# Peptides against a protein of PDB entry 7K3S: the designs that were tried, part 25

Target 1, 60 residues: chain A of PDB entry 7K3S
Amino acid sequence: MEELSGKPLSYAEKEKLKEKLAFLKKEYSRTLARLQRAKRAEKAKNSKKAIEDGVPQPEA

## One batch from the design tools (peptide; made by RFdiffusion4, then SolubleMPNN)

Design b2_p15_1_s2
Fold by OpenDDE base, seed 2:
Structure b2_p15_1_s2 (fold): chain B 60 residues (1-60), chain A 15 residues (1-15)
Amino acid sequence: as target 1 above (60 residues)
Amino acid sequence: EKKELEEELRKKLAE
């Protein structure tokens, strides 16, 4: 186990790291929501195309 | 503040 013998972080450095972590969590959630929306939009396009092409929708 | 933090993180990811 490498001792993370880093100098004790000041209060200000800890708060800055908490803010960075909160920002990264927000951007992750935003990216995930965008990906989920894209997947739903793709499914909706494929369903519309399947109706137009006269292909019976595979019953889910 | 929030914009500055975003810019700082963007700089660190470009190094």
Scores: peptide ipSAE 0.058, ipTM 0.673, DockQ to the pose 0.016
Fold by OpenDDE base, seed 5:
Structure b2_p15_1_s2 (fold): chain B 60 residues (1-60), chain A 15 residues (1-15)
Amino acid sequence: as target 1 above (60 residues)
Amino acid sequence: EKKELEEELRKKLAE
C-alpha cells in the first residue's frame, strides 16, 4: 500500500497548479483554433475549385 | 505572475 502521504497541498500550491492548468488549457485551445482555421481554409480552397469547374464559359 | 508561470511551463516543456 503506497501511502499517498503527499502532504496536503497548501492553498498556494493548489492555486499555482490551477494557474498551470489554466495556461495549458489556453495553449491547447489556441492550437485547436489554429487547426480548425487551417481545416476551414483547406475546405474553402476545395470549394473554390468546384465553382471554377462549374461555370460554363459563355460562348461568344 | 502570469509571465513567470508561462516561462516556468515553457522551460518544463523544452526539457
Scores: peptide ipSAE 0.061, ipTM 0.677, DockQ to the pose 0.015
Fold by OpenDDE base, seed 1:
Structure b2_p15_1_s2 (fold): chain B 60 residues (1-60), chain A 15 residues (1-15)
Amino acid sequence: as target 1 above (60 residues)
Amino acid sequence: EKKELEEELRKKLAE
């Protein structure tokens, strides 16, 4: 039976892990915001292309 | 401190 003798993390190691988790949460939030913006931009491009094909250019 | 950690983690993600 391998004892999971995970050495008790020092206070400094626990704080370093909290900081890493805070950074990862920030990058995750940034990535989600980019994904949501990309999905909105794709929907907006598809709606603009449907309007531009429907406007007759004024003959000069 | 907090900026240095973000930069060190950013370097490790770019390797």
Scores: peptide ipSAE 0.059, ipTM 0.667, DockQ to the pose 0.015
Fold by OpenDDE base, seed 4:
Parts: structure tokens; sequence; C-alpha cells
Structure b2_p15_1_s2 (fold): chain B 60 residues (1-60), chain A 15 residues (1-15)
């Protein structure tokens, strides 16, 4: 067992790490929500194009 | 405080 001979983190260092972790979790969740919206929008566009290619355009 | 931490992390991701 390699002793994790790192000095015990002070209370202030632990709070700073918790804040950093909370920020990273928030940015991850925001990015994931954007990706999920993009994927849904792409599926909706592809479905609309497949319907439009199967419906004879009304001759104008 | 919250904006400073956001900026510090943004700098570390750009290095």
Amino acid sequence: as target 1 above (60 residues)
Amino acid sequence: EKKELEEELRKKLAE
C-alpha cells in the first residue's frame, strides 16, 4: 500500500475542491443537455425530410 | 467568488 503521504488537505482546500467539483458537474450537465437537444433536433429534421421526399410537392 | 472560480477553471481548461 503506497501511503498517500500527501499532507492532509486543510478545511479551506477541501471546500475549494468541493466548489470546483460542483462547477464541473454543472458544466457537464449543461453540455449533456445541449447534446441531447441537438440529437433530438437532428432526428426531427431527418424525419421531416423523409416525409417531404415521400409527399409529391404540390405543383405551384 | 463563484465567477472567480468559473474563470480559474476556464483558464485551466485552456492550458
Scores: peptide ipSAE 0.058, ipTM 0.670, DockQ to the pose 0.015

Design b2_p15_1_s3
Fold by OpenDDE base, seed 2:
Structure b2_p15_1_s3 (fold): chain B 60 residues (1-60), chain A 15 residues (1-15)
Amino acid sequence: as target 1 above (60 residues)
Amino acid sequence: DKKRKEEEERLKRAE
């Protein structure tokens, strides 16, 4: 890993880094979308529990 | 390219 610290990256090395960066950005965006979905699902579950625990059943 | 595909498949199997 130490032979590249002083030489300009070749065109092929730059393209490999660009592809790795594009992949990492895609995985980051996917992880964020999952986190947002999980937070929305948690908020939907807590609101349903708050409605179910807050309605006294009318005693018939 | 092979290492990138293997990593993408590894992540896809962990989902």
Scores: peptide ipSAE 0.101, ipTM 0.703, DockQ to the pose 0.019
Fold by OpenDDE base, seed 1:
Structure b2_p15_1_s3 (fold): chain B 60 residues (1-60), chain A 15 residues (1-15)
Amino acid sequence: as target 1 above (60 residues)
Amino acid sequence: DKKRKEEEERLKRAE
């Protein structure tokens, strides 16, 4: 099982590896953007709860 | 995962 480490990748194999790498980079960036949006949304929810719990409504 | 495995197996048959 020693012949897989010494053969130069064909042009077609290199292009497929570039496509796989581009796909994985795209899915990684999409996941990071989703995570950053979720963290911003949680911070905005926590700031709204702190304002709602801190104002006694004046009874009319 | 299935499509990736099928493409990888197809590549091994074309060498």
Scores: peptide ipSAE 0.134, ipTM 0.740, DockQ to the pose 0.010
Fold by OpenDDE base, seed 5:
Structure b2_p15_1_s3 (fold): chain B 60 residues (1-60), chain A 15 residues (1-15)
Amino acid sequence: as target 1 above (60 residues)
Amino acid sequence: DKKRKEEEERLKRAE
């Protein structure tokens, strides 16, 4: 059994991993906010088109 | 820190 007891990460290695995680969380949140804005804009476009076409909007 | 800032700037320029 190879002991997966790899040497405890140094303080510097732990800080570097925390920084990478903080960066990835920031970029994830930015991308998620863009996706949510795009989906809202698409729904707003589709609802506007449904009003213009005289089609009853499906009640939410 | 420097590599993280460089990666953040690269991603910001690709937008």
Scores: peptide ipSAE 0.108, ipTM 0.714, DockQ to the pose 0.019
Fold by OpenDDE base, seed 3:
Structure b2_p15_1_s3 (fold): chain B 60 residues (1-60), chain A 15 residues (1-15)
Amino acid sequence: as target 1 above (60 residues)
Amino acid sequence: DKKRKEEEERLKRAE
């Protein structure tokens, strides 16, 4: 582990970084869940269109 | 922190 050569962070600076990290993790998880929902919605649209157009879906 | 609240509000407005 590279010891980050720097002044030891104060308790307040550490708590600020923990809060920022928790926020970024939450927004990452939210964005990932949105991306996964969008991909599922695109697949569902393509399946509906393929049923309408009579085109066989390629088996995944 | 004011900056963190502003960033959160900016992301909420982009939804």
Scores: peptide ipSAE 0.104, ipTM 0.711, DockQ to the pose 0.019

Design b2_p15_1_s4
Fold by OpenDDE base, seed 1:
Structure b2_p15_1_s4 (fold): chain B 60 residues (1-60), chain A 15 residues (1-15)
Amino acid sequence: as target 1 above (60 residues)
Amino acid sequence: KEKEEEELKRLEEAE
């Protein structure tokens, strides 16, 4: 285990790292919500095509 | 958003 024996972070450096982490968590959550919306939109497009092609929908 | 992203870039370039 390499000793992470760096100088103890100042109060200001710790607050900046908390701000960075909060921003990254927010952008991750936003990206995940976009991905989930895209997957739902793809399923909704595929179900519309299956209705148009006369294929019986699999019951939910 | 742009201000937070710009601040993060400045802090990454300073490490």
Scores: peptide ipSAE 0.119, ipTM 0.769, DockQ to the pose 0.014
Fold by OpenDDE base, seed 2:
Structure b2_p15_1_s4 (fold): chain B 60 residues (1-60), chain A 15 residues (1-15)
Amino acid sequence: as target 1 above (60 residues)
Amino acid sequence: KEKEEEELKRLEEAE
């Protein structure tokens, strides 16, 4: 086990690390929500095309 | 947004 024998982080460094982590979590959640909307929009586009091409939608 | 990303970049360049 490589001991994380780094110098103890100051209070200020710990607060900055918490701010960085909160920001990254927010950007992750935003990116995930964008990806989920894109996947839903793609499914809706593909279903609209299948109706236009006269392919019967497989009922769910 | 831009200010928070810029602050994070300044803190990465200081390590």
Scores: peptide ipSAE 0.122, ipTM 0.771, DockQ to the pose 0.013
Fold by OpenDDE base, seed 4:
Structure b2_p15_1_s4 (fold): chain B 60 residues (1-60), chain A 15 residues (1-15)
Amino acid sequence: as target 1 above (60 residues)
Amino acid sequence: KEKEEEELKRLEEAE
């Protein structure tokens, strides 16, 4: 057992770590929502292109 | 928001 012989974190250090963790969780959730939106947009583009390649263009 | 992000960056550079 490596003794975690680190000095106990002060109250202020614990509050800063809670703020850091809350910020990182928010940025993670924002990035995940952006990634999910991008994947949905890509799937919608690929489905439109597959429909356009299957519809004969009306000759002008 | 920007001040909070800058403060978090200072805490990461101090470790």
Scores: peptide ipSAE 0.124, ipTM 0.773, DockQ to the pose 0.013
Fold by OpenDDE base, seed 3:
Structure b2_p15_1_s4 (fold): chain B 60 residues (1-60), chain A 15 residues (1-15)
Amino acid sequence: as target 1 above (60 residues)
Amino acid sequence: KEKEEEELKRLEEAE
């Protein structure tokens, strides 16, 4: 286990890490929202295909 | 996005 017993981070290093963390959280939330939209779009496409394949042609 | 990534990169090069 690398001991995280490094020198205490400077104020500037701490603010930089907060900014990096805020950025990563924002990008994560954006990516998650894209993934959720993609999953909904896939479900909607699969439901349309299931309706198209599931119309019994009326036997004449 | 590009500005914030560029700022993070500039701060990385300054350490």
Scores: peptide ipSAE 0.136, ipTM 0.776, DockQ to the pose 0.012; fails the geometry check

Design b2_p15_2_s1
Fold by OpenDDE base, seed 2:
Structure b2_p15_2_s1 (fold): chain B 60 residues (1-60), chain A 15 residues (1-15)
Amino acid sequence: as target 1 above (60 residues)
Amino acid sequence: EEEDRRAREEEKKRK
């Protein structure tokens, strides 16, 4: 176990790090939701094109 | 809960 050999953070420094961590988690979740929406939109676009081109849909 | 207790004790020590 690597001991985090640093001076103990003050309460105010810990709360500031908790706020930063909460912000970063929120931005990560927003980015992930955008990526998942983009992937769903791409799948829906590709399925619509494959139906229009008369190509058999790959069964799921 | 323990960090919140320590924070309240530090705030009381600064008055």
Scores: peptide ipSAE 0.098, ipTM 0.691, DockQ to the pose 0.007
Fold by OpenDDE base, seed 1:
Structure b2_p15_2_s1 (fold): chain B 60 residues (1-60), chain A 15 residues (1-15)
Amino acid sequence: as target 1 above (60 residues)
Amino acid sequence: EEEDRRAREEEKKRK
């Protein structure tokens, strides 16, 4: 076990880390929403092609 | 550093 016996973070350093964590969580959520939208759009494109080509869609 | 500044500005906009 590495003893994290570093100097206790000041109140200002703790608040700065909380702000960074809140920012990173927000950007993660935005990126995840974009990724999910992209995956849905890709599935919708593949579905349109499968209907056009008469190929049975693989059930999910 | 720029992300840290943006994080602080977003917090100031929430007060």
Scores: peptide ipSAE 0.113, ipTM 0.704, DockQ to the pose 0.014
Fold by OpenDDE base, seed 3:
Structure b2_p15_2_s1 (fold): chain B 60 residues (1-60), chain A 15 residues (1-15)
Amino acid sequence: as target 1 above (60 residues)
Amino acid sequence: EEEDRRAREEEKKRK
């Protein structure tokens, strides 16, 4: 573990970093959920099209 | 929650 050998952050700097980290975690989770939904929607479209085109679904 | 309380007390002691 690299010791974060930085100057001790003020309380206000720590809270500002905590808020930024909470924001970034929220945006990451939102983006990940969007990506997972998009992949599921793409799979569902491809599966529907493959059924319509008479193509065997690749078994997972 | 306890660190926030201590930090508010330290800020109040510095004024």
Scores: peptide ipSAE 0.101, ipTM 0.692, DockQ to the pose 0.007
Fold by OpenDDE base, seed 5:
Structure b2_p15_2_s1 (fold): chain B 60 residues (1-60), chain A 15 residues (1-15)
Amino acid sequence: as target 1 above (60 residues)
Amino acid sequence: EEEDRRAREEEKKRK
């Protein structure tokens, strides 16, 4: 097992990785919020169709 | 802040 005892990251490399991680966390949260909104909109659309068609709404 | 201080001290030791 090659020990991944690579040279310790410089302070500047660590800060650059922290900035990249913060950016990725922000974009993940934004994407997750969009996905959750889309799923809620789909559920609301399906509920409206079920009422219009006189079909009993599946209790989910 | 402590890592920044250490990094500045290491940079001064490399000159």
Scores: peptide ipSAE 0.094, ipTM 0.691, DockQ to the pose 0.006

Design b2_p15_2_s2
Fold by OpenDDE base, seed 5:
Structure b2_p15_2_s2 (fold): chain B 60 residues (1-60), chain A 15 residues (1-15)
Amino acid sequence: as target 1 above (60 residues)
Amino acid sequence: EEEDERAREREREER
């Protein structure tokens, strides 16, 4: 059995992984915010088109 | 903070 006893990560390697994780979390949040904005813009475009085409909007 | 102090101590022992 090859012990996958990967040497314990050095402090510098742990900090580099924390930085990568922080970066990935930031890019995820940015991408999610962009997706939500795009979906809202698409809904607003579709509602404008439905008004132009004379389709009754479902009253809320 | 405590892991950072232990890291600075190890860096001083390696000099």
Scores: peptide ipSAE 0.098, ipTM 0.689, DockQ to the pose 0.006
Fold by OpenDDE base, seed 2:
Structure b2_p15_2_s2 (fold): chain B 60 residues (1-60), chain A 15 residues (1-15)
Amino acid sequence: as target 1 above (60 residues)
Amino acid sequence: EEEDERAREREREER
């Protein structure tokens, strides 16, 4: 276990780290929502194309 | 909450 052998962070430094962590969590959630929307759009395009090509859809 | 209370206590000791 690497002991985080550093000087205790000041209250202001801790609050600045909490702010940075909240920002990073927000950007992560935004990126994840974009990825999920892209995957849904890809599935919808592939299903539309397979219906147009007369290919039986695999039941999920 | 406990860290905010300790921060207010330190600000009172520096005055």
Scores: peptide ipSAE 0.095, ipTM 0.679, DockQ to the pose 0.006
Fold by OpenDDE base, seed 3:
Structure b2_p15_2_s2 (fold): chain B 60 residues (1-60), chain A 15 residues (1-15)
Amino acid sequence: as target 1 above (60 residues)
Amino acid sequence: EEEDERAREREREER
């Protein structure tokens, strides 16, 4: 376990890290929502193609 | 709010 035995961060450094963490959490959530939307759109395309090709969709 | 008040108090004690 690397001891994070660094000098105690100032209030301003802690707030700057909180802001960076909030930004990174927002970008992560945006990217995850985009990925989930892309996967749903791909599933919807594959379902349309399988209906057109007469292939029964596996109920998952 | 409470952490910001404690930060202002420390800034006054350092002056």
Scores: peptide ipSAE 0.091, ipTM 0.682, DockQ to the pose 0.006
Fold by OpenDDE base, seed 1:
Formats: C-alpha cells, sequence, structure tokens
Structure b2_p15_2_s2 (fold): chain B 60 residues (1-60), chain A 15 residues (1-15)
C-alpha cells in the first residue's frame, strides 16, 4: 500500500488513474447494457408464459 | 492537453 496520503500524484500517475477510470466506466457500461438486455429477455419470457397461463402481468 | 502543458511547465521549473 503506497502511502499516497501526503504527496501530490505525478502527472503520469494521474493519467494512469484517468485511463483506468475510463476503462472501468466502459466495462461498467457494457455490463449494464448486457444486464438490461437480459432483464428485457426475462420480461419477454415471463409475458409469453403469462399469456399462456392466463395470469395478469404486473404493469411495471 | 492543458494538463500536459502545465505538467511540462512544472518539469521545466524543477530543472
Amino acid sequence: as target 1 above (60 residues)
Amino acid sequence: EEEDERAREREREER
């Protein structure tokens, strides 16, 4: 654990952290889009099953 | 770009 608690980050350290943050934001967005697609696919399966079973779908 | 220019300026002041 580098004790960075008292030294300003160098330019190179800041840029490395910005790059890491940009990468993590991109991977988060990709994962979120995948999750949202999975949830939509699950809702579509549940709606098909509810039409077959005559069960009213919750409007949400 | 502006932060890189400020970083080059600081590196010149430290030499």
Scores: peptide ipSAE 0.098, ipTM 0.682, DockQ to the pose 0.006

Design b2_p15_2_s3
Fold by OpenDDE base, seed 1:
Structure b2_p15_2_s3 (fold): chain B 60 residues (1-60), chain A 15 residues (1-15)
Amino acid sequence: as target 1 above (60 residues)
Amino acid sequence: EEEDKKAREEEEKKK
């Protein structure tokens, strides 16, 4: 394992990295929620089309 | 908590 041969991060640098990590976690969660909503919306469109076309939905 | 304590001690030494 390469020793992280860097100077120890100052407290201020560590706090700035914690803030960046918290921001990235928030944006990840927002993006994931958007993706999940999009997948549910596509499933709902396909289900509406199959009901309109008179195709029996496979029971889950 | 220990890093926050050490940071306060470092800030106090800088005054």
Scores: peptide ipSAE 0.061, ipTM 0.634, DockQ to the pose 0.006
Fold by OpenDDE base, seed 4:
Structure b2_p15_2_s3 (fold): chain B 60 residues (1-60), chain A 15 residues (1-15)
Amino acid sequence: as target 1 above (60 residues)
Amino acid sequence: EEEDKKAREEEEKKK
């Protein structure tokens, strides 16, 4: 295993990495919220169609 | 915590 004998990161490099991680966490949370909304919207469309077709809705 | 304190002092010394 090559030990990544990288020089210790400077303070400025560590802060830049913290900012990048904070940004990536924010974009991840935004994308996850969008995905959850999309899944709820799909379930709601399928439920509306099931009511129209007289199919019993699975209780939540 | 010690690195963050030292960095604040270095940033304040650059002003």
Scores: peptide ipSAE 0.061, ipTM 0.632, DockQ to the pose 0.007
Fold by OpenDDE base, seed 3:
Formats: sequence, structure tokens, C-alpha cells
Structure b2_p15_2_s3 (fold): chain B 60 residues (1-60), chain A 15 residues (1-15)
Amino acid sequence: as target 1 above (60 residues)
Amino acid sequence: EEEDKKAREEEEKKK
């Protein structure tokens, strides 16, 4: 295990890192939710087209 | 909680 032999972070530096980490986690969750919504929208578009074209949808 | 307490004690020592 690499000992993180860094200088001890000040309280203010730790709080700033916690805020940055919270921001990054929020943006990650937002991006993941957008990706999941896009995948659902593509599935819904493909399902609507398959119904319109009379093609049996593969049951997943 | 302990780090917030230490931060308040450091702020009081600067006054």
C-alpha cells in the first residue's frame, strides 16, 4: 500500500476536497441519469418504429 | 464533528 506520505491537509483543504468530491459525484450521477434516459428514449423510439413497421419486438 | 471543533478552537485562538 503506498502510504499517502503527503503533508496533513488543513481543515479548510479537506472541506474544499469534500466539496469538489460532492460536486464530482453530483455531475457523475447527472451524467449517468442522462445516459439512462437516452438509452430508454432509444428503446422507446425503436419500439414505436417496430410497432409501426409490423415487426415483432424481441422480448428481453 | 472533531475536525469542526478543532477548526472553531483555531479560529478562537486567532482572536
Scores: peptide ipSAE 0.060, ipTM 0.630, DockQ to the pose 0.006
Fold by OpenDDE base, seed 5:
Structure b2_p15_2_s3 (fold): chain B 60 residues (1-60), chain A 15 residues (1-15)
Amino acid sequence: as target 1 above (60 residues)
Amino acid sequence: EEEDKKAREEEEKKK
């Protein structure tokens, strides 16, 4: 096990890492929300097209 | 609270 023999991070370096982590968590959550919205929009488009094409919707 | 104490001690060591 290589000891992470780096100098102990200063308070300011730790706060900067916490800020970066908070930013990455926010962008991850935003990307997940976009993906979920896209999946719902695709399902809604496919259901509208199935009604227009006279195909009985498969009951969910 | 413990990180705030360390921040204050580090600021005091820089004076």
Scores: peptide ipSAE 0.063, ipTM 0.645, DockQ to the pose 0.006

Design b2_p15_2_s4
Fold by OpenDDE base, seed 2:
Structure b2_p15_2_s4 (fold): chain B 60 residues (1-60), chain A 15 residues (1-15)
Amino acid sequence: as target 1 above (60 residues)
Amino acid sequence: EKEDEEARRKELEKK
């Protein structure tokens, strides 16, 4: 593993990296929440269709 | 925390 023994980042560079990391964490959380909502909506669609088609629901 | 506070002081001293 190459140790990135680069010059110590200035305070302003460290703060800019913290802001980028905070933004990336926010977008990750937003994407995860969207994925979870999509999976719930798909499950709800499949459950409604299986009830309409008379298919026995697999007990969870 | 202590390193970030010293870094803020050095940035304020440059103005």
Scores: peptide ipSAE 0.094, ipTM 0.679, DockQ to the pose 0.007
Fold by OpenDDE base, seed 3:
Structure b2_p15_2_s4 (fold): chain B 60 residues (1-60), chain A 15 residues (1-15)
Amino acid sequence: as target 1 above (60 residues)
Amino acid sequence: EKEDEEARRKELEKK
């Protein structure tokens, strides 16, 4: 196991890393929510097309 | 919590 024998991070460096991590978590959650909305929108488009084309929807 | 408060105090003492 390589000991991460880096110099102990200062308080200010730790806070800066916490802020970066909080930002990255927020952007991840925002991206995930966009992906989930896109998947729901695709399902809703496919359901409208299948109703228009007279194809029975597979019950989820 | 106590380590964070001591760290903040040490940062203020350096200014």
Scores: peptide ipSAE 0.090, ipTM 0.677, DockQ to the pose 0.007
Fold by OpenDDE base, seed 1:
Structure b2_p15_2_s4 (fold): chain B 60 residues (1-60), chain A 15 residues (1-15)
Amino acid sequence: as target 1 above (60 residues)
Amino acid sequence: EKEDEEARRKELEKK
């Protein structure tokens, strides 16, 4: 493992990195919740279309 | 927690 031969980060640089990581975690969780909502909405649209077209949906 | 406290102390000593 190459020792990251960089100057040790200052306390202020470490706190700024922690803030960036907290922001990225929040945006990831928001995006994941949006994706899960979109997938549920697509499944609901496909289920409505399958009822209208009389075609049995393949169970996943 | 202890590492962050030592880092805060070292930053206050540099001012």
Scores: peptide ipSAE 0.100, ipTM 0.687, DockQ to the pose 0.007
Fold by OpenDDE base, seed 4:
Structure b2_p15_2_s4 (fold): chain B 60 residues (1-60), chain A 15 residues (1-15)
Amino acid sequence: as target 1 above (60 residues)
Amino acid sequence: EKEDEEARRKELEKK
């Protein structure tokens, strides 16, 4: 691991890193929301089949 | 930091 300790980041470099971090946090939250929606949609499909097949729903 | 605030002022004054 080369320690990037050799030069303090300029103000412009710090702001560019803050912008990149804000972008990555936004894309993470969007991806997490998509994953949660997909898991809910899968559970809803499986519960509809379980009702049709007379299988007792696993209590939450 | 006070340095980042001064750097922000200098960037705004250059516009």
Scores: peptide ipSAE 0.096, ipTM 0.676, DockQ to the pose 0.007

Design b2_p15_3_s1
Fold by OpenDDE base, seed 3:
Structure b2_p15_3_s1 (fold): chain B 60 residues (1-60), chain A 15 residues (1-15)
Amino acid sequence: as target 1 above (60 residues)
Amino acid sequence: KEAEEAERRAREAEE
């Protein structure tokens, strides 16, 4: 593990790291929103199946 | 597009 302790990051390097961190936070939030949507969709499908298994679907 | 531009800016600042 190279010790990141050897040189103070320049202003430009700090701004670049802030941009990378902002991007990673955005992708993390997007992934969490997808996961939460998937969990809600799964719960909604399971609830719909529990209602639909009690009602004969008209065959189309 | 945004990830690729961030990667390009990442390479251009290592030169």
Scores: peptide ipSAE 0.153, ipTM 0.783, DockQ to the pose 0.012
Fold by OpenDDE base, seed 4:
Structure b2_p15_3_s1 (fold): chain B 60 residues (1-60), chain A 15 residues (1-15)
Amino acid sequence: as target 1 above (60 residues)
Amino acid sequence: KEAEEAERRAREAEE
């Protein structure tokens, strides 16, 4: 058994660590949502270019 | 701002 040879964290230190972890999880989720939106936007642009290259623009 | 404040509170807990 590795004795967790760290001094027992006070209640206040545990609450500060929970707050930091909640903040990091929120920022991770926000960044992941932005990345997923960017990847969807890129796919939509590539699909529009493939349609535009396959449709002769009407010469008007 | 919130990340910098969290880092400040990290340093103050190591003193």
Scores: peptide ipSAE 0.154, ipTM 0.792, DockQ to the pose 0.012
Fold by OpenDDE base, seed 2:
Structure b2_p15_3_s1 (fold): chain B 60 residues (1-60), chain A 15 residues (1-15)
Amino acid sequence: as target 1 above (60 residues)
Amino acid sequence: KEAEEAERRAREAEE
């Protein structure tokens, strides 16, 4: 039985936790932006390859 | 630097 010891976090512990959360949100946003850029670049490469290979693009 | 400092503060909060 892990006692989630309901000791109220000190002011300093709460500020450290807020800083950790802000850092994690920043790194998440950076990683997400990188992933979205990679997916757009992959789609652009696949579209360019489909034009070069003479495959009819599905009209949107 | 900021990632390494956050990791250090994570270890110091587990002791």
Scores: peptide ipSAE 0.156, ipTM 0.791, DockQ to the pose 0.014
Fold by OpenDDE base, seed 5:
Structure b2_p15_3_s1 (fold): chain B 60 residues (1-60), chain A 15 residues (1-15)
Amino acid sequence: as target 1 above (60 residues)
Amino acid sequence: KEAEEAERRAREAEE
C-alpha cells in the first residue's frame, strides 16, 4: 500500500491533473456527440425505409 | 498525440 502521504500536490502537479481532466472531458464529449449522431442517423435511415417501403402519402 | 503526451507527462511526474 503506497501511503497516500498527504503531501499537497505542487502547483505544477495540479496543473498537469487539470490538463489530463480537460483532455478526458474533451474526448468523452467527442465520443458522446459521435454516438448521438449515429443514433440520429439510424432513426433517419429507418424513417427513409418506412417511406420507401410504401406508406401511401395521402394525396391531399 | 495528446493522449500519448499526457501519458508521457504522467511518467515524467513519477520520476
Scores: peptide ipSAE 0.173, ipTM 0.797, DockQ to the pose 0.012

